# Ledger of designs, part 33: peptides against a protein of PDB entry 3B8E

Target 1, 230 residues: chain A of PDB entry 3B8E
Amino acid sequence: PFLIFIIANIPLPLGTVTILCIDLGTDMVPAISLAYEQAESDIMKRQPRNPKTDKLVNEQLISMAYGQIGMIQALGGFFTYFVILAENGFLPIHLLGLRVNWDDRWINDVEDSYGQQWTYEQRKIVEFTCHTPFFVTIVVVQWADLVICKTRRNSVFQQGMKNKILIFGLFEETALAAFLSYCPGMGVALRMYPLKPTWWFCAFPYSLLIFVYDEVRKLIIRRRPGGWVE

## One batch from the design tools (peptide; made by RFdiffusion4, then SolubleMPNN)

Design b1_p11_2_s2 (from b1_p11_2, 9 letters changed)
Fold by OpenDDE base, seed 2:
Structure b1_p11_2_s2 (fold): chain B 230 residues (1-230), chain A 11 residues (1-11)
Amino acid sequence: as target 1 above (230 residues)
Amino acid sequence: SLLEEARKLAL
């Protein structure tokens, strides 16, 4: 998110403090939960492979999978961001290069895509209104990520939700999202304005996308053991 | 208030 902000010179989609809350608050408990995940039933039946080669391959595959999931998460957040701004008159193309004027408090006549002029205060309200749903989108997408990452080969439906710590992590993450979204003072402290409940659903297509992607990946691995997708 | 204005927006 921050890289796109710099490269495209768009209004800030997500505050730095909010990013820290994601990294430290939402990602840490899930990461711990994965460490306690039960091994896949089929992995335990495999003979030890060559430790050097198999570790490297597994790490590379993990890195690619997580990298792809991370990109989908970011896309989900940006989708929400662009939808909100578009509904307020700022089309995605118009946002390119707009940051300089957007962040200038002395410019009170920034035009949207329809020629409407926006004061600095109005622009910042819209910007900070984007932060909350971006964050919530990441959390909702992370639900799917957590569920899929517990297994490498088995379907989520086959492995089941046996890890109670993972379930706890999902609840904790959701509670944190609700706290940051609706607790009084979060608008000042985190630049996160309150979110309408309807915007929680904006992330669901991306959560589903991640889920489907991983299930398809796992299906391919099951059908073609030792393939490049493994 | 800023909050009321925010509620009037798309969110």
Scores: peptide ipSAE 0.020, ipTM 0.633, DockQ to the pose 0.024; fails the geometry check
Fold by OpenDDE base, seed 3:
Structure b1_p11_2_s2 (fold): chain B 230 residues (1-230), chain A 11 residues (1-11)
Amino acid sequence: as target 1 above (230 residues)
Amino acid sequence: SLLEEARKLAL
């Protein structure tokens, strides 16, 4: 989110505190849970790893887990962000370069795409209204990300959902997301205003996309061992 | 690290 915020000079899509809540709150237990994941059923069919040449985590795995999936997460968050701002009169094209005027407390006549003037206070309300659903979108996409990270090659359906700690992590991050979204005072403390329940569903297509993408990728790996996709 | 760079890109 910050890269696009800087490059496009758009209003801040995700606050620093919300980012900290992702990094420390929603990601911590899920990440730890992966340490308790059972070995893949085919692990004993693989040649022993050469500890001198073969890294536990190769560059391809890092690129998939953090690069590609991270970009899809960001895309999902930004989609939600742009929808909310568009519903409030700010079309995506109008947001380009708007940050400077948006963040200026002395400018109280910033125009939206329809010529409506917005005070600084009104702009900050809509900005903080974007933070919560962006955050929730990331959490919902993280469900798929965490589930697909259970295995490197096997389908999730082959591996199963046996890791109780991972399941607990999914509930924990969801409960935390609900708490941060709806607990009184979060608007002041975290700049996270309550969201309509419908915004929880905005991320579901992206979560499904990630899941399908990874299952297809894993299917290709199983059918073509040693391919560049692995 | 590549991981840190990838995380930066995700934000």
Scores: peptide ipSAE 0.000, ipTM 0.323, DockQ to the pose 0.027; fails the geometry check
Fold by OpenDDE base, seed 1:
Structure b1_p11_2_s2 (fold): chain B 230 residues (1-230), chain A 11 residues (1-11)
Amino acid sequence: as target 1 above (230 residues)
Amino acid sequence: SLLEEARKLAL
């Protein structure tokens, strides 16, 4: 998100506070939950790694987490961002290069795509309105990430939802997202304004995409061991 | 209030 913010010079899609909430709040418990499940299901059944030759985390896992899945996650966040701004009169093409004027408190006549002028205060309201759904999108996409990471090779349908810690992690991150989205004062304290409940569903196509992608990947691995998708 | 306007935009 921040890279596109810099490169495209668009209004900030995700605030620093929301980033901290992701890194410390929503990612920590899920990551721990995955560590338990992976250890019990797969890792503990394997021979000890060679500490001289074997990496703790394989390059394929890194590629999946930071490359492919991360890209889908980012696309989901930007989708919600662009939809909200478009509904408020700012089409995606109009946002390109707008940041400088957007962030200037002395400019109170920034025009939207329809020629309506926006004050600095109004612009900040809509910007902070985008932060919450971006954050929620990340959480909803992380549901899929957690579920697919339960197993490396087996389908989720074969493994099931046996890890109570993972379920707790999903609940915790969802509860945190709801708290940050709907608790009074979050707009002032965290610059996270309330979100219409229907916006939670905006991320679902991307979560489904990740889920389908991983199931297809795992299916290919099972049918063609040693493939590039492993 | 800022929050009320934000709610209007979010809904």
Scores: peptide ipSAE 0.019, ipTM 0.496, DockQ to the pose 0.026
Fold by OpenDDE base, seed 5:
Structure b1_p11_2_s2 (fold): chain B 230 residues (1-230), chain A 11 residues (1-11)
Amino acid sequence: as target 1 above (230 residues)
Amino acid sequence: SLLEEARKLAL
């Protein structure tokens, strides 16, 4: 988010406080829950790992977890951001380079894509209105990310949802997201303004995309052992 | 309040 904010000079899509809420709030319990996941049912059918050549953390795992999945997650957040701003009169192309004037409190006549003028206060309201849905989008996408991390090779349908701590983590992060989004005073304390419930659904296509992508990847691994996707 | 105005834009 910050890289695009700097390069494109767009209004801030996700605040620093919101990022801290993700890293320290919503991600902690889910991450710990993965330590309690049961071994895959086919683990005894695999060849033993060569400790000299086969790293536990390899470039493929890093690329999947932090590269590909992370990019889809970010795209989901930005999609929500652009939709909200477009509904308020700011089309994506108009946001490019707008940050300097957007953040200037002395400019009270910033025009949107339709020629409507916006005061500093109005602009900050719509900006902070984007932060909460972006955050919620991340949480919804994290549902899929957490679920796909249960297994390396087997389908989630083969592994099942037996990890009660993981299930608890999904509810915890969702409850925390709802609390931060709707609790009175969060707009003042955290700059997290309340969002209409419909914004929770904006991330669902991206969550589904991650899930389908990983299931297809795992299917390919099962059909073609030793392939590049393993 | 900022919260009231935010609700008008968000809803």
Scores: peptide ipSAE 0.018, ipTM 0.547, DockQ to the pose 0.025

Design b1_p11_2_s3 (from b1_p11_2, 10 letters changed)
Fold by OpenDDE base, seed 2:
Structure b1_p11_2_s3 (fold): chain B 230 residues (1-230), chain A 11 residues (1-11)
Amino acid sequence: as target 1 above (230 residues)
Amino acid sequence: SLLELARRLGL
């Protein structure tokens, strides 16, 4: 999100403080919960890794976690961002290069895609209205991300949801997301304006996409051990 | 790198 903000010169889609709330707030308990996950049922049938050659984190895991899944998460957030701005008259193509004028407090006549002029205050209200649903979108897609991280090869349906700490983490991150979204004063403290409950559903297709993608990946690994997908 | 940070954050 921040890279696209810089490269495309669009209005800020997600505040730095909200990013910190994701990394340090919503993701911490879920991440720790993975340490309590049960071993996959076939783990003892695998050869031990060579500690000298085989890293705990391989290039394939990095590619999956930070490349593919991260891109789907970002797409989910940006989808929500673009929908909100479009509903307020700013089409995606019009946002390109708009940041300079958007962030200038002395320009009070920034036009939207329909020729409506927006004051600095009005623009910032719309910007901060995007931060909360972007944040919530990330939390919702992280549900799927956390669940898929339970296993490398087995389906989640084979592994099951037996990790009570992980389940607790999912509830905790959701409760924290709700708190940050709806608690009075969050607009001032975090630049997060209250979220309409309907925006929680905007992320669901992307959460489902992550889940389906990983289950298909794992299915391929099970059918073709030692493939490039592993 | 900022790119790697962004990847780690899913952003």
Scores: peptide ipSAE 0.011, ipTM 0.440, DockQ to the pose 0.029; fails the geometry check
Fold by OpenDDE base, seed 4:
Structure b1_p11_2_s3 (fold): chain B 230 residues (1-230), chain A 11 residues (1-11)
Amino acid sequence: as target 1 above (230 residues)
Amino acid sequence: SLLELARRLGL
């Protein structure tokens, strides 16, 4: 998200405080919960990892986590961001290069895609109105990400949802997201303005996409062991 | 790198 903010010079999609709330708030308990996941049913049928040759974190894992799943998550967040800005009069094409004027407090006549002028204060309200739904979008796609991370090879349907700590993590991150989104004063304290409940559903297609993508990947791995998808 | 930091931050 931040790279696109810099490269495309768009208004800030996700605030630094909001990012911190993701990394230290919503992601921490879910990530820890994976340490308590039950071993896959076939783990004892696999050859042990060679500690000298096989890294725990390999290029394939990095490519999948950051290159594929992370990209889908980012797309989900940006989709929500662009929809909100479009609903407020800023079409995606108009946002390109707008950052400089958007962040200039002395410019109070920034035009939207329809010729409406926006004051600095109005623009910041819209920006902060984007931060909360972007954050919530990330949380919703993280549900899928957490669930797919339960297993390396087995389907989630084969593994089941037996990890109580993971289930707790899903509730915790959701409750925290709701708290940060709707608690009075969060708009001032964290620049997270309340969102309409409908924005929670904006991420669902992407969450489903992540889930389906990983289940298909795992299915391919199960059917073709040692393939390039592994 | 800022890129690695951004990746680590999920950015």
Scores: peptide ipSAE 0.010, ipTM 0.439, DockQ to the pose 0.028; fails the geometry check
Fold by OpenDDE base, seed 5:
Structure b1_p11_2_s3 (fold): chain B 230 residues (1-230), chain A 11 residues (1-11)
Amino acid sequence: as target 1 above (230 residues)
Amino acid sequence: SLLELARRLGL
């Protein structure tokens, strides 16, 4: 989010406080829950890792986590951001380079894509209205990310949902996201304005995409062992 | 995760 904010000079899509809420709030219990996941049924059929040559963190893991899954997650957040701004009169093309004027409190006549003028206060309300749905989008996509992390090779349907701590983590992160989104005073304290309940569904296609993508990846690994997808 | 943090800071 910050790289696109800097490179494209768009209004801030996700605040620093909101990022901290995800990293320290919503992600902690889910991440810990993975330590309690059962071993895959085929683990004893795999060759042991050579500790001298085989890194725990390899290029394939980095590519999957950062380059693929991470990008899909970011796209989900930005989709929500662009939809909200477009509904308020700011089309995506008009946002390019707008940051400087958007963040200037002395400019009260910033025009949208339809020629409507926006005060600084009105612009900041719209910006902070984007932060909470972006945050919620990340949480919804994290459901899929957490579930796919249960296994490396086996399907989630083969592994099942037996990890009660992981299930608890999914409910905890969702409850925390709802609390941060709807608790009175969060707009003042965290710049997290309440979101319409419909915005929770904006991330569902991306969550499904991550899940399907990983299941297809795992299917390819099972059918073609030793391929580049492993 | 460090992954999520790096992605959020980097994106």
Scores: peptide ipSAE 0.019, ipTM 0.529, DockQ to the pose 0.033; fails the geometry check
Fold by OpenDDE base, seed 1:
Structure b1_p11_2_s3 (fold): chain B 230 residues (1-230), chain A 11 residues (1-11)
Amino acid sequence: as target 1 above (230 residues)
Amino acid sequence: SLLELARRLGL
């Protein structure tokens, strides 16, 4: 999102504080929970990697994590962002290049796509109204990301949800997201304004997409070992 | 960096 913010010069879709809340708040416990995941049933049938030649994190894993899953997560966040701004009169095409005027406190007549003028304060309210549901969208897509990270090759349906610490992590990140979204004063403290509960569902298609994508990927790997998808 | 953070988040 920050890259698109710079390249497209759009209003800031996700604040720095919300990013810190993701990295330090919502992602930490779930990530630690993976250390307690049960080994895949076939792991002992696999040859050990060569620690001298085989990287623990290979280019394929980077491509999968950052290139594919990350892009789906970003799309989910931006979808939510564009929907909120469109509901407030700012169509996606109108946001291109708007950042400079948007962030200028002395410009109080920024027009939306319908010719309505917005004061600096009104624009910042809308911007901060986008930050919370973008953040929540990331948390919701991270549910899928965490679940798919349970296994490298086996289906999640084969592995199951036996890791109680992972389940706790999912609950914790969700509870934290709810707290940050709905606790009084978060608008002032974190620039996170409350969102309608319905906004939580906006990310569900993307979470499902991530899950289905990874299950299909794993299925392909199981059927065609040594493919480019591995 | 915020850019690295954005990359880590896939954002």
Scores: peptide ipSAE 0.009, ipTM 0.477, DockQ to the pose 0.033; fails the geometry check

Design b1_p11_2_s4 (from b1_p11_2, 9 letters changed)
Fold by OpenDDE base, seed 3:
Structure b1_p11_2_s4 (fold): chain B 230 residues (1-230), chain A 11 residues (1-11)
Amino acid sequence: as target 1 above (230 residues)
Amino acid sequence: SLLELARKLAL
């Protein structure tokens, strides 16, 4: 989000405080829960890792985590962002280069895609209105990301959902997301304005996409061991 | 992981 904010010069899609809520709030318990995941059924068929040659985090894991799954998460967040701004009169093409005028407090006549003028205060309300749905979108996509991280090779359906701490983490992150989104005063404290309940569903296609993508990837790995996808 | 998400969110 922040890279596209810089490159495209669009209004800030996700606030710094909102990012901190993801990093320190919603992701912490889920990440810890992975340490309690049961070993995959095929783990005893693998040779022990050579600590001198085999990195815990290899290039392939980085590519999957950051390059593929990360990009899908970002797309989900940006989709929500662009939909909200479009509903408020700012079409995606109009947002390109708009940041400079958007963030200028002395410009009170920034036009939307329909010629409506927006004051600085009105623009900031819309910006902060985007932060909460973007945040919730990330949390919903993280459900899929956490579930796919349970295994490296086996399907989630083969592994099952036996990790009670992971299940607790999914509920905790969701409850925290709801609290941060709807608790009175969060708009002032965190610049997270309440969202319509319908925005929770905006990320579901992307969450499903991540899940299906990873299950297909794992299926390919199981059918073609030693392939470049592994 | 948090770092993975942070990198994903930084994009």
Scores: peptide ipSAE 0.009, ipTM 0.511, DockQ to the pose 0.036; fails the geometry check
Fold by OpenDDE base, seed 2:
Structure b1_p11_2_s4 (fold): chain B 230 residues (1-230), chain A 11 residues (1-11)
Amino acid sequence: as target 1 above (230 residues)
Amino acid sequence: SLLELARKLAL
């Protein structure tokens, strides 16, 4: 999100404090829960890792985590961001380069895509209104991300949902997301304004996409061991 | 109010 903010000079899609709430708040318990995941059923059929040559974090893992899944997560968040801004008169193309004028408190006549003028205060309300749905979108796609991280090769349906700590993590991150979104004072403390419940559903297609994508990937790995996908 | 506008925009 921040890279696109810099490169495209768009209004800030996600606040720094909100990012910290994701990284340290919602993701911590889920990440720890993976340490308690059961081994895959075929793990004893695999050769042991050579600690001198085989990295725990390899290029394939980095590509999956940051290059593929991370991009889908970012797309989900940005989709929500662009929908909210478009509903408020700011089409995606109009946002390009708008940051300079958007963030200038002395400019009170920034035009939207329809020629409506926006004061600095009005613009900042719209900006902060995007932060909460973006955050919630990330949490919803993280449900799928966490579930797919249970295994490297086996389907989630083969592995099952036996990790009670992971299930607890999913509830915890959701409860925390609801708390941060709806608790009184969060607009002042975190610049997170309340969202309509309907915005929670905006992320569901992306969550489903992540899940389906990884299950298909794992299916390919099972059918073609030693392929480039592994 | 900022809150009313936020509610309208969240609506």
Scores: peptide ipSAE 0.020, ipTM 0.552, DockQ to the pose 0.024; fails the geometry check
Fold by OpenDDE base, seed 1:
Structure b1_p11_2_s4 (fold): chain B 230 residues (1-230), chain A 11 residues (1-11)
Amino acid sequence: as target 1 above (230 residues)
Amino acid sequence: SLLELARKLAL
């Protein structure tokens, strides 16, 4: 989000505070919960990793986590961002290069795609209105990400949902996201303005896509060991 | 993960 913000010169899609809330708030308990996950049924059938040749974090894991899943998550967030701005009169093409004028407090006549003028205060309200739905979008896609991280090779249906700490983590991150989104004063304290409950569903297609994509990937790995997807 | 978020943020 921040690189696209700089490169495309668009209004800030995700605030620094919301970023910290994801890293330190919503993702911490779920990540810890993975330490309590049951071993995959085939783990003892796998040969030990060669410490000299096999990296703990290999290019494939990086490609999967960041290049594939991370990109789907980012697309989900940006989709939500562009929809909200479009609903407020700012079409995606009009946002390109707008940041300089958008962030200038002395410019109070920034025009939207329909010729409506926006004051600095109004623009910042719309910007901060995007931060909370973007944040919630990330939490919703992280449900799928956390679930797919339960296993490397086996289907989640083979592993099951036996990790109570992981289930607790999913509830905790969701409850925290709801608290940050709807608690009075969060708009002033964290620049997280309340979102309409309907925005929670905006990320569901992307969450489902992540889940299906990973299950298909794992299925291919199980059927064709040593393939390029592995 | 923090790293995934860092990349999301980097995006």
Scores: peptide ipSAE 0.012, ipTM 0.487, DockQ to the pose 0.033; fails the geometry check
Fold by OpenDDE base, seed 4:
Structure b1_p11_2_s4 (fold): chain B 230 residues (1-230), chain A 11 residues (1-11)
Amino acid sequence: as target 1 above (230 residues)
Amino acid sequence: SLLELARKLAL
């Protein structure tokens, strides 16, 4: 999100505070919960990793994590961002290069895609109105990300949802996201304005896409061991 | 992973 903010010069999609709330708040318990995941049923049938040649974090894992799943999550967040701004009169094409004028407090006549003028205060309200749904979108796609991380090769349906700490993590991150989104004073303290409950559903297609994508990947790995998809 | 999310949030 921040790279696109710089490169495209768009209004800030996700605030630094919201990023910290994700990294230190909503993600911490879920990430720790993976340490308590049960071994896959076929783990003893796999050759042990050679610690001299095989890195724990390999290029394939990085590519999958950051290059594929990461991009889908970012797309989900940006989709939510663009929808909110479009509903407020700012079409995606109009946002390109708008950052400079958007962030200038002395410019109170920034036009939207329909010629409506927006004051600095109004623009910041809309920006902060985007931060919370973007944050919630990330949490919703993280549900899928956490669930797919339970296994490397087996389907989640084969592994099941037996990790109680992981289940707790899903509830915790959701409860924290709801707290940060709806608790009085969060708009002032964190610049996280409350969102309509309907915005929670905006991420669901992307969460489903992540889940389906990974299940298909795992299915391919199971059917074609040693393929390029591993 | 937390690192994946950090990178996703940094994009």
Scores: peptide ipSAE 0.012, ipTM 0.483, DockQ to the pose 0.036; fails the geometry check

